# Ledger of designs, part 66: peptides against a protein of PDB entry 4AID

Target 1, 242 residues: chain A of PDB entry 4AID
Amino acid sequence: FDIKRKTIEWGGKTLVLETGRIARQADGAVLATMGETVVLATAVFAKSQKPGQDFFPLTVNYQEKTFAAGKIPGGFFKREGRPSEKETLVSRLIDRPIRPLFVKGFKNEVQVVVTVLQHDLENDPDILGMVAASAALCLSGAPFMGPIGAARVGWVDGAYVLNPTLDEMKESKMDLVVAGTADAVMMVESEIQELSEEIVLGGVNFAHQQMQAVIDAIIDLAEHAAKEPFAFEPEDTDAIKA

## One batch from the design tools (peptide; aimed at target 1 C138 A222)

Design b2_p30_6_s3 (made by RFdiffusion4, then SolubleMPNN; from b2_p30_6, 19 letters changed)
Fold by OpenDDE base, seed 2:
Structure b2_p30_6_s3 (fold): chain B 242 residues (1-242), chain A 30 residues (1-30)
Amino acid sequence: as target 1 above (242 residues)
Amino acid sequence: DERLEYFRELRRKAEEQRKRLTEELARLKA
């Protein structure tokens, strides 16, 4: 097995991105670890467009498996078949920043699945899932103009905290999730308690700066493990009018 | 390899942005 791994220190935690061991049948697959939280992201895309397809059929599914649920706070036996509220929200958090980064006119089916394999009760798998999904898409050969990075920012004791633990988040006056490319912020989601706009804007900038290490790590992994780009030319009508 | 060139260009842009930001921060502290 040709296993490629990238390891970085990120916000005082070890982030590991691994490919080549699991889900080799996917177009892209990444096992991501932060602390002891572990997620598997897979990306699969159709090699042809369906007849009459008029929209981009991207599906993102974040899921927490039942064997991990015994450790996940509030992880009651999820009834088989319907996503929880958390799974629905996190699926949207992953979808929002990646959807605009596909080449315009690409209407082949794309499925991204993020599966939580382990939860350490400190590191939320949502941020890790966003990072893993970005990495899996970059490895897949799909016409995805990523990577994205992602970060959570807290405000604890008058300072920004990168990816606060679930316990640190109880003391945080801010829950700020940011996703972006090297060049741009693509998404902001925020819950804020009694903070100035200046602190919030500073938090977005802090997040964007801190996620660059993750973007670089995904690029390093892709340079060693990405599949050849899928041959796709957008129709002239969908070409970016410069 | 168009994909490798894309990632190299992204890295270059990111490094250039970080350099500019570092230089601006250094000017503001001076």
Scores: peptide ipSAE 0.217, ipTM 0.684, DockQ to the pose 0.469
OpenDDE base, seeds 1, 3, 4, 5: peptide ipSAE 0.212, 0.176, 0.162, 0.192; ipTM 0.697, 0.679, 0.650, 0.675

Design b2_p30_6_s4 (made by RFdiffusion4, then SolubleMPNN; from b2_p30_6, 19 letters changed)
Fold by OpenDDE base, seed 4:
Structure b2_p30_6_s4 (fold): chain B 242 residues (1-242), chain A 30 residues (1-30)
Amino acid sequence: as target 1 above (242 residues)
Amino acid sequence: SARRELFRELRRKAREQRERLTKWLEELKK
């Protein structure tokens, strides 16, 4: 099998992005590992638009399957069928920064699925899922103008902490999730306990700086492993409404 | 290929952004 892998040290942890071993039927597929947390991201896109499709049909599904649930903090045996609150929230966290980066006028169905395969009880799969989804889209050939990076920032003992562990987060006065491109912040989600705006802004800047290593890693993987870009010509009619 | 050019440009932008952020952080420490 033609397996391609990129490994970086990131926030004192090893991040691995791998493609070519599993989910070969997808347009893009990435196995991402940080510590012993493992996620599979798959990207699939339709090769044609549905007749009468008026909006961009992007679906993002983050899933913590029952086989991983026994290793997820607070993970009960989920009844098959309805996403948990966490799965719904993380699906939105992944969707928000990627949706604006598709080429305007592209209305083919796109499905991104992130599946948690393993949880180490230290590294939350959400950030890893965002990174993996970005990488899978960059590999797919879809008209996606990524990559995005993502980072969580904590505030512990008067300092910024990149991707704090679940235990470090209990002591953190900030839960700041940032996603962005090389050029821009695309999404901020934050829970803050009595911190100044200056500290929060500094946290956003810190996150954006630290995610550049991930962006570079995705670019490096994509240079070697990405499919050819899908031939897409936007219909002239959607360009006029800007 | 168009793909290689796109990713080269993205890598260039990523490096330039990192350099700008590094300089900005150094200026804030003065």
Scores: peptide ipSAE 0.130, ipTM 0.678, DockQ to the pose 0.758
OpenDDE base, seeds 1, 2, 3, 5: peptide ipSAE 0.023, 0.036, 0.159, 0.017; ipTM 0.600, 0.614, 0.718, 0.405; seeds 2, 3 fail the geometry check

Design b2_p30_7_s1 (made by RFdiffusion4, then SolubleMPNN; its pose is not in this set)
Fold by OpenDDE base, seed 4:
Structure b2_p30_7_s1 (fold): chain B 242 residues (1-242), chain A 30 residues (1-30)
Amino acid sequence: as target 1 above (242 residues)
Amino acid sequence: SAARRAEEEELRRRQKELVERWEKVLEKLK
């Protein structure tokens, strides 16, 4: 198997991005590991546009399968068929920063699926899922102007904490999720308890600084494992309405 | 502070390097 792997130390934890072992039928597939939390991201895109497609048909599905969900704190045995509230929220969290990074006029169907395979009860799969989805898109050949990085920032004992554990988050006065490209913040989601705007803005800057190592790791993986880019030329008519 | 300015300059340098690396990936794949 032609397996490519990038490993970095990130926030005192080992982040591993792997491709080439699993989900080879996808356009891009990345197995991402942080601690003992493991996610599989797959990216699949249609090679043609559907006739009369008026919008960009991006679908992002984050899934915590029942075998993993039984270990997730507060995870009820999911009945088959409906996303949980968490799955819906994390799917949106992944969608928001990636959607604007597709080449304008690209209206081929894109499906990103993030599946939680293992949860260590310390590392939340959401951040790992964002990173894995970005990496899978960068490998896929889709006209995606990524990569994005992502980070969670806590505020514990008067300091920023990168990707706090689930236990550290109970003591945190901030749950700040940031996603962005190397040079731009694309998304901020925050739950804050009585913190100044200065601390929050400092948290965004801290997150954006810390995600540079993840973006570097994704680029390194893409340099070695990316598929040929899909030959997409936007029709001249779609450029004028922008 | 001088330290904060140095950190901001280092971040900007790193950002630029990552953008340039990604552009080269996109160019080679074309």
Scores: peptide ipSAE 0.507, ipTM 0.887, DockQ to the pose 0.834
OpenDDE base, seeds 1, 2, 3, 5: peptide ipSAE 0.372, 0.383, 0.387, 0.386; ipTM 0.839, 0.842, 0.845, 0.847

Design b2_p30_7_s2 (made by RFdiffusion4, then SolubleMPNN; its pose is not in this set)
Fold by OpenDDE base, seed 5:
Structure b2_p30_7_s2 (fold): chain B 242 residues (1-242), chain A 30 residues (1-30)
Amino acid sequence: as target 1 above (242 residues)
Amino acid sequence: MEEEELKQKELEQRKKELVERWQKVLEKLK
């Protein structure tokens, strides 16, 4: 197996990004670990556009399988076949920052699947899933202008906390999820309790600063494991000239 | 200082190359 691995310390936890062991039939595949939470992200893209395709057909699917869900609070009622409210929300959370970063005129089908393989009950798989999806796309050879990083920021005892545990989040006055590139914030989601706009904006800046180490780790992994860029000819050349 | 500045310049160059890979593909299609 040609296994490539990047390991960093991030928010006092070990983040591991690994490729080449699992899902090698995908265009990109990344096993990401933070604490004892483990996710598999896969990226697959069509090598041709469908005739008459007028929009970019990106699908993002985040899933927490029942074998991991046996420890997840509320996991006991997952009827096979319908995404939970959490799975639907996290799928959208991953989709939002990545969708704008595809090259204009690319209308080949893209499927991103994030699967929770293990959950430690401390580290939420959503942030790890965003990072893993970004890494899988960067490895795939798809025309993705990433990477993105992602971070959750809490406000506990008058300080910012990077990727608070599920227990620390009960004491947090802020649940701030940020995703971005090296140069730009692409997405913010926030739930706040009686905090100033200054603290929230400072939290966005803190998140964007702290995610640079993740962006750098994805780039380092891509240097060693990325596929060749997929050459495509878009049917609509006028959309690329604007 | 010099080794940290070199590592930072190498990282900035790697970031640039990762973004420019698609620009080079798009330029060949023009």
Scores: peptide ipSAE 0.147, ipTM 0.664, DockQ to the pose 0.107
OpenDDE base, seeds 1, 2, 3, 4: peptide ipSAE 0.123, 0.026, 0.034, 0.067; ipTM 0.645, 0.527, 0.503, 0.612

Design b2_p30_7_s3 (made by RFdiffusion4, then SolubleMPNN; its pose is not in this set)
Fold by OpenDDE base, seed 3:
Structure b2_p30_7_s3 (fold): chain B 242 residues (1-242), chain A 30 residues (1-30)
Amino acid sequence: as target 1 above (242 residues)
Amino acid sequence: SAARRAEEEALRERQEELVKRWEEVLEKKK
């Protein structure tokens, strides 16, 4: 097995990105670990467009498997077939920043699946899932102009906290999720309690600065393990109007 | 610091190089 691994220290936790061991049938696959939380992201794309496909068919599915349910709050009774509210929200959270980064005119089906394999009860799998999905897409050979990084920022005891634990989040006056490229913030999702706009904007800047190490780690992994770019031809939409 | 700016610039350049691989594929097909 040609296993490629990148390890960084990030917010006082070890982040590991690994490829080449699991899900080799996918176009891209990344096993990501933060603390003892583990996710598998897979990216698969169709090699042709469906006849009459008018829109970009990207599907993102975040799922917390029942075998991890002993460590996931509310996981014990997931009926097969319907995502929980959390799974639906996190799927959208991952979709939002990645969708704009696909090359215009690419209308092949793309499926991103993020599966929680282990939960440590400290590190939320959502941020790790965003990072893993970005990495899997960068490895896949799909026309994705990433990577993106992601970070959660809390406000605890009058300071910013990078990727607060689930217990620290109970004391946090801010739940700020940011995703972006090296150059730009692509997405902000925030829940705030009586904080100034200055503190919130400072939190966005803090998140964007802290995710640069993650972006670097994904780039390093892609430089060593990415597939060749898929040779697609964008439909010349101008040629159909002539 | 000057060191931090150099690290940010180096990361931007590396990301731009990854994107250029796609631009080259897209340009060769026009």
Scores: peptide ipSAE 0.419, ipTM 0.856, DockQ to the pose 0.159
OpenDDE base, seeds 1, 2, 4, 5: peptide ipSAE 0.386, 0.360, 0.332, 0.399; ipTM 0.840, 0.821, 0.808, 0.847; seed 4 fails the geometry check

Design b2_p30_7_s4 (made by RFdiffusion4, then SolubleMPNN; its pose is not in this set)
Fold by OpenDDE base, seed 3:
Structure b2_p30_7_s4 (fold): chain B 242 residues (1-242), chain A 30 residues (1-30)
Amino acid sequence: as target 1 above (242 residues)
Amino acid sequence: MEEERREREELERRQKELVERWEEVLEKLK
């Protein structure tokens, strides 16, 4: 089995990105681990456009499945067939920074699925899901101009904290999620309690600095394990020039 | 500071090279 693995120290935790062991039927698949939290990201894309497809059909689906529910608070009462509010919000957090990085005029169906396999009750799987989705797309051969990195920043005891635990977040005056490329910030989501604009802007800069190690890890994995670029030809070049 | 700048410039270069795999596709879109 051609298993590729990248391991880095990130925010005082070990981040592991692995491909080639599971979900090999997907175009891209990454198993990501931080602490004892484990996610599987898969990327699948159609090799042709549907007749009459006018927009880019990207679907992102973040899921905390019932088999992980023995380690997820409240997991025993998931109503079958509807995403939770959290699953809907995290699916949007993953979608927002990746959607603008697809080649203009690509209208083939793309499905990104992020599945929480294990939760340690300390490390939230959302940031790990963003990182894993980015890595899976970079491996897939889809026309994705990533990677993106992601980071959460807290403000605890008058300092920035990278990817605070769920318990540290209770004491945090900031919940700041940032996603970006090596050179640009693509997305910011923030909940802030009585902090100056200077501290918040400093938090965005801190997040963008700290995600560089993750972007490096995804690039290293892609250099060794990415599929060849899919031979995409746009059907209508005139609509791309508008 | 100077080492961190060189590491950043090298990472930006490697990300650019990864995107350049799509140059032929991007040229057809011009």
Scores: peptide ipSAE 0.412, ipTM 0.845, DockQ to the pose 0.134
OpenDDE base, seeds 1, 2, 4, 5: peptide ipSAE 0.411, 0.387, 0.412, 0.376; ipTM 0.854, 0.837, 0.854, 0.839

Design b2_p30_8 (made by RFdiffusion4)
Pose (drawn by RFdiffusion4):
Structure b2_p30_8 (pose): chain A 242 residues (1-242), chain P 30 residues (1-30)
Amino acid sequence: as target 1 above (242 residues)
Amino acid sequence: SAAEKVKERVEEERDEYLEEHAKAKPPVYR
């Protein structure tokens, strides 16, 4: 039972989100393609709380398979091993904006894994990885508040540029990743060539505008394909507090 | 710096948003 939201021609690049063919045993699994870079994002959460668990345990593992680029690893063991700098950075990039959007009071194990299956030498999978992770979370049925969008905004020839490619990045004076909900920007990360607060803030806002088409697309797929929502009521400590 | 100010502002707006939605429920699908 296969389903796509393949529409979203997004910033001139085709973005496809597919579910129901791959990884059917995960709570949420989405194969996401942008251009010709492909990642599988899976989301699983435990249906129970561990005794005495006192914080929300969430793990995000982003991993690149070197076969995503047609190469065998250079390491003595010719197999991927410990995460690189890029994999741990991207893992925090997904975790940061998601961790606060789970319902306050929820403490079940949640694991989201994003694996890079194909890299097209143009579209960084890091943003795509964020989008696919958000799509799988919505489809899983966990208490995860609305979808997250994300984008990279560059600054080239005096204009904002959405999801610039790797070659476009050589000419950009700004590298800004923004992830947000429909209402709010949730995270920023950037490296900037001494641009003003105004332009930087402008790029953040441009990103939040430009990522709406993605949130819409996730909501659309969730309308066709999401699992039943996991019932979770927080405790009404409201009367005790007053 | 400019980038640091922007980051702090974004964090403040985010915290305000999370405070307002501390009691919000996730949307229901299908």

Design b2_p30_8_s1 (made by RFdiffusion4, then SolubleMPNN; from b2_p30_8, 9 letters changed)
Fold by OpenDDE base, seed 2:
Structure b2_p30_8_s1 (fold): chain B 242 residues (1-242), chain A 30 residues (1-30)
Amino acid sequence: as target 1 above (242 residues)
Amino acid sequence: SALEKVQKKVEEERAEYLEKHKNAKPPVFR
């Protein structure tokens, strides 16, 4: 196996991004670990557009395997064949920041699958899944304007906390999920108590600053393991308006 | 709300970023 790995310390936890051991049949595949939470992200894209395809067919599927999900407090038992509410929500959290970053005119099918393999009951696999999906897309050669980073921000005892544990989140007045590129914030989702605009905006800025280390880690991994870029030229949208 | 105001700022920043990069080529890592 040609295994490539990037390891960083991030918010007092070890983040590991690994490729080359698992799911080698995908265009991109990343095994991501934070603490003892483990996710597998795979990216697959079609090498041609379907006849008559008029929209960008991106599918994002976040799934918790039954052996991992059974340890998660409040994880509703999966009814066979339907995503849980959590799985549907997290699939959307991953989709929202990545969808607009594909090159305009690219209408080949893209499938991103994030599978939770292990959960430590401290580190939520949603943030890790967002990071892993970003990394898998960057490795795939798909025409994607990534990487994205992601972070969760808490507000505990009058301070921002990066990726609070599930126990720290019980004391947090904010659950703020942020995703972005190096240059821009692309998505904010939050459940907040009564907090000022200044505190919330400061949380977004804190998240965006803290995710730069993750973005850099994905770039470093991609420099060593990315496939050749898929030959695709963006549609000149300015030429169509003339 | 405080959140809605922040979300509006993020949406504006996102729109500006996407417009600036609308014809950009994806990064090449190798």
Scores: peptide ipSAE 0.561, ipTM 0.942, DockQ to the pose 0.792
OpenDDE base, seeds 1, 3, 4, 5: peptide ipSAE 0.558, 0.552, 0.557, 0.559; ipTM 0.940, 0.939, 0.940, 0.940

Design b2_p30_8_s2 (made by RFdiffusion4, then SolubleMPNN; from b2_p30_8, 8 letters changed)
Fold by OpenDDE base, seed 2:
Structure b2_p30_8_s2 (fold): chain B 242 residues (1-242), chain A 30 residues (1-30)
Amino acid sequence: as target 1 above (242 residues)
Amino acid sequence: SALEKVKEKVEREREEYLEKHRDARPPVYR
């Protein structure tokens, strides 16, 4: 198998992005590891638009399977069939920054699936899932204006902390999740405890700076493993207004 | 709130970015 792998040190942890081993039937597939947390992201897109399709049909599904549940805090037997509250929230966190980055007029069905394979109880699979989904889309050939990076920022003892562990988060006055391109922040979600605007804005900037290494790692992986871009020409929607 | 003001700033920068790249082509890696 032609396996491509990128490894970086990121926030004092090893981030690994791998493609070519598993899920090769997808348009893009990335196995991402941070510490001992492991996720599989797959991207699949239709090669034609459905007749009468009037909106962009993007579906994002984040799932924590039961085989990983032995290491997931609060991993109760998930009732078969309904996403948990966490799975629903993380699916939205992945969807929000990627949805606006598809080329205007692209209305082919796109499915992104992120599956948690392992959890180390230190590294949350949400950030890793966002990174893996971005990488899988960049590898797929879909008309996607990525990559995006993602980061979590804590505020501990008067300092920013990149991707705090679950234990460090207990002492953090901030849970700030940021996603963005190289040039722009595309999403912010946060829970904060009585912090100034300056500290919160500084956290967003810190996240955006720290995610550049991840963006560069995705680009490097894509330069070696991406499929040819899907031949898509946006319909000149301005021609209909004339 | 502090967070709301930051979100408003981020949303403005996001919209400016999306408008600037409206007619851009996806990156080609290979």
Scores: peptide ipSAE 0.584, ipTM 0.946, DockQ to the pose 0.807
OpenDDE base, seeds 1, 3, 4, 5: peptide ipSAE 0.578, 0.570, 0.581, 0.577; ipTM 0.944, 0.943, 0.945, 0.944

Design b2_p30_8_s3 (made by RFdiffusion4, then SolubleMPNN; from b2_p30_8, 9 letters changed)
Fold by OpenDDE base, seed 2:
Structure b2_p30_8_s3 (fold): chain B 242 residues (1-242), chain A 30 residues (1-30)
Amino acid sequence: as target 1 above (242 residues)
Amino acid sequence: SALEKVKKKVEEEREKYLEEHKDAKPPVFK
């Protein structure tokens, strides 16, 4: 197997991005690990547009496996078939920053699936899932203007904390999730407890700065393992209005 | 709220970025 791996230290934790071992049938597949939390992201895209397709058919599915849920706090026995509230939320967190980064006019079906394989009860799979999804898309050859990075920021004892553990989050006055490209923030989601605009904005900037190492790691992985770019030419829709 | 103001700033910057890159080609890693 041609396994490519990138390892970085990120927020005092080891982040590992791996491709080539699992899900080889996908256009892109990345196994991402932080601590003992492990996610598999797969990206698959259609090589043609469906007749009459008028919107970009991107689907993002974040899934936590039931065996991992026995360790996941609040992991009620997922009844077969419906996403939990958490899975729905995290699917949206992954979708929001990536959707606008596809080339305009690309209307081929794209499916991103993030599966939690293991959970350490310290590192939340959501951030790891966002990173893995970005990496899988960059490897896929899809016309995607990535990579994106992602980070969670806490506010603990008057300081920013990168990717706080679940225990550190109990003491945090902020749960700030940020995703972006190298140059721009693409998504912010937060729960805050009476924090100033300055602190929140500082948290966004801190997240964006800290995710650069992840973006660079995805680029490095892609340089070694990406598929050839899908040959996509946007239809010149301006020529039909003449 | 403080968060709403920050979200608004982020959205404005995001829209600007997307407009500036609307005709850009995807990165080529190979």
Scores: peptide ipSAE 0.593, ipTM 0.947, DockQ to the pose 0.766
OpenDDE base, seeds 1, 3, 4, 5: peptide ipSAE 0.585, 0.579, 0.590, 0.588; ipTM 0.946, 0.945, 0.947, 0.945

Design b2_p30_8_s4 (made by RFdiffusion4, then SolubleMPNN; from b2_p30_8, 10 letters changed)
Fold by OpenDDE base, seed 2:
Structure b2_p30_8_s4 (fold): chain B 242 residues (1-242), chain A 30 residues (1-30)
Amino acid sequence: as target 1 above (242 residues)
Amino acid sequence: SALERVRERVERERERYLEEHRDAKPPVFK
């Protein structure tokens, strides 16, 4: 197996991005590990547009499999087939920052699937899933203006905390999820308890700064393992108006 | 709210970024 791996220390935890072992049939596939939480992200895109396709058909599916449910908080016997509220929410968190980063005019079907394989009960797989999805897209050859990074920021004892554990989050006055490119913040989602605008803005900036190491790690992995870019030329819609 | 003002700022920066990169090519890693 041609396995490529990037390992970084991130917020006092080891982040590992691996490709080449699992899901080789996908256009991009990344096994991401933070602590003992493990996710598999796959990206698949159609090589042609469907006839009559008028919108960009991106589907993002975050799923927590039943075999991992014994280690997932609230992982009751989910009936096969309907996403939980959490799975729906996390799917949206992954979708929101990546959707606008596809090249304009690209209307081929894209499917991103993030599967939680293991949960350590400390590191939430949502941030890891966002990172893994970004990496899988960068490896795929899809016309994607990534990578994105992601981070969760807590506010504990008057300080920002990068990717707080589930236990640290109980003491946090902020649950701030940020995603962005190297140059711009693309998404913010937050639950806050009576915090000032200055603290929240500082949290966004802190997240964006801290995710640069992840972005660099994805780039390094892609330099070694990315597929050739899909040959896509946007139709010059301005030329048809002549 | 404080969060709403932050979201508005982020959205303006996001829109600016997307406009500036409208005709940009995807990164090539290899």
Scores: peptide ipSAE 0.577, ipTM 0.944, DockQ to the pose 0.796
OpenDDE base, seeds 1, 3, 4, 5: peptide ipSAE 0.574, 0.555, 0.576, 0.571; ipTM 0.943, 0.939, 0.944, 0.943

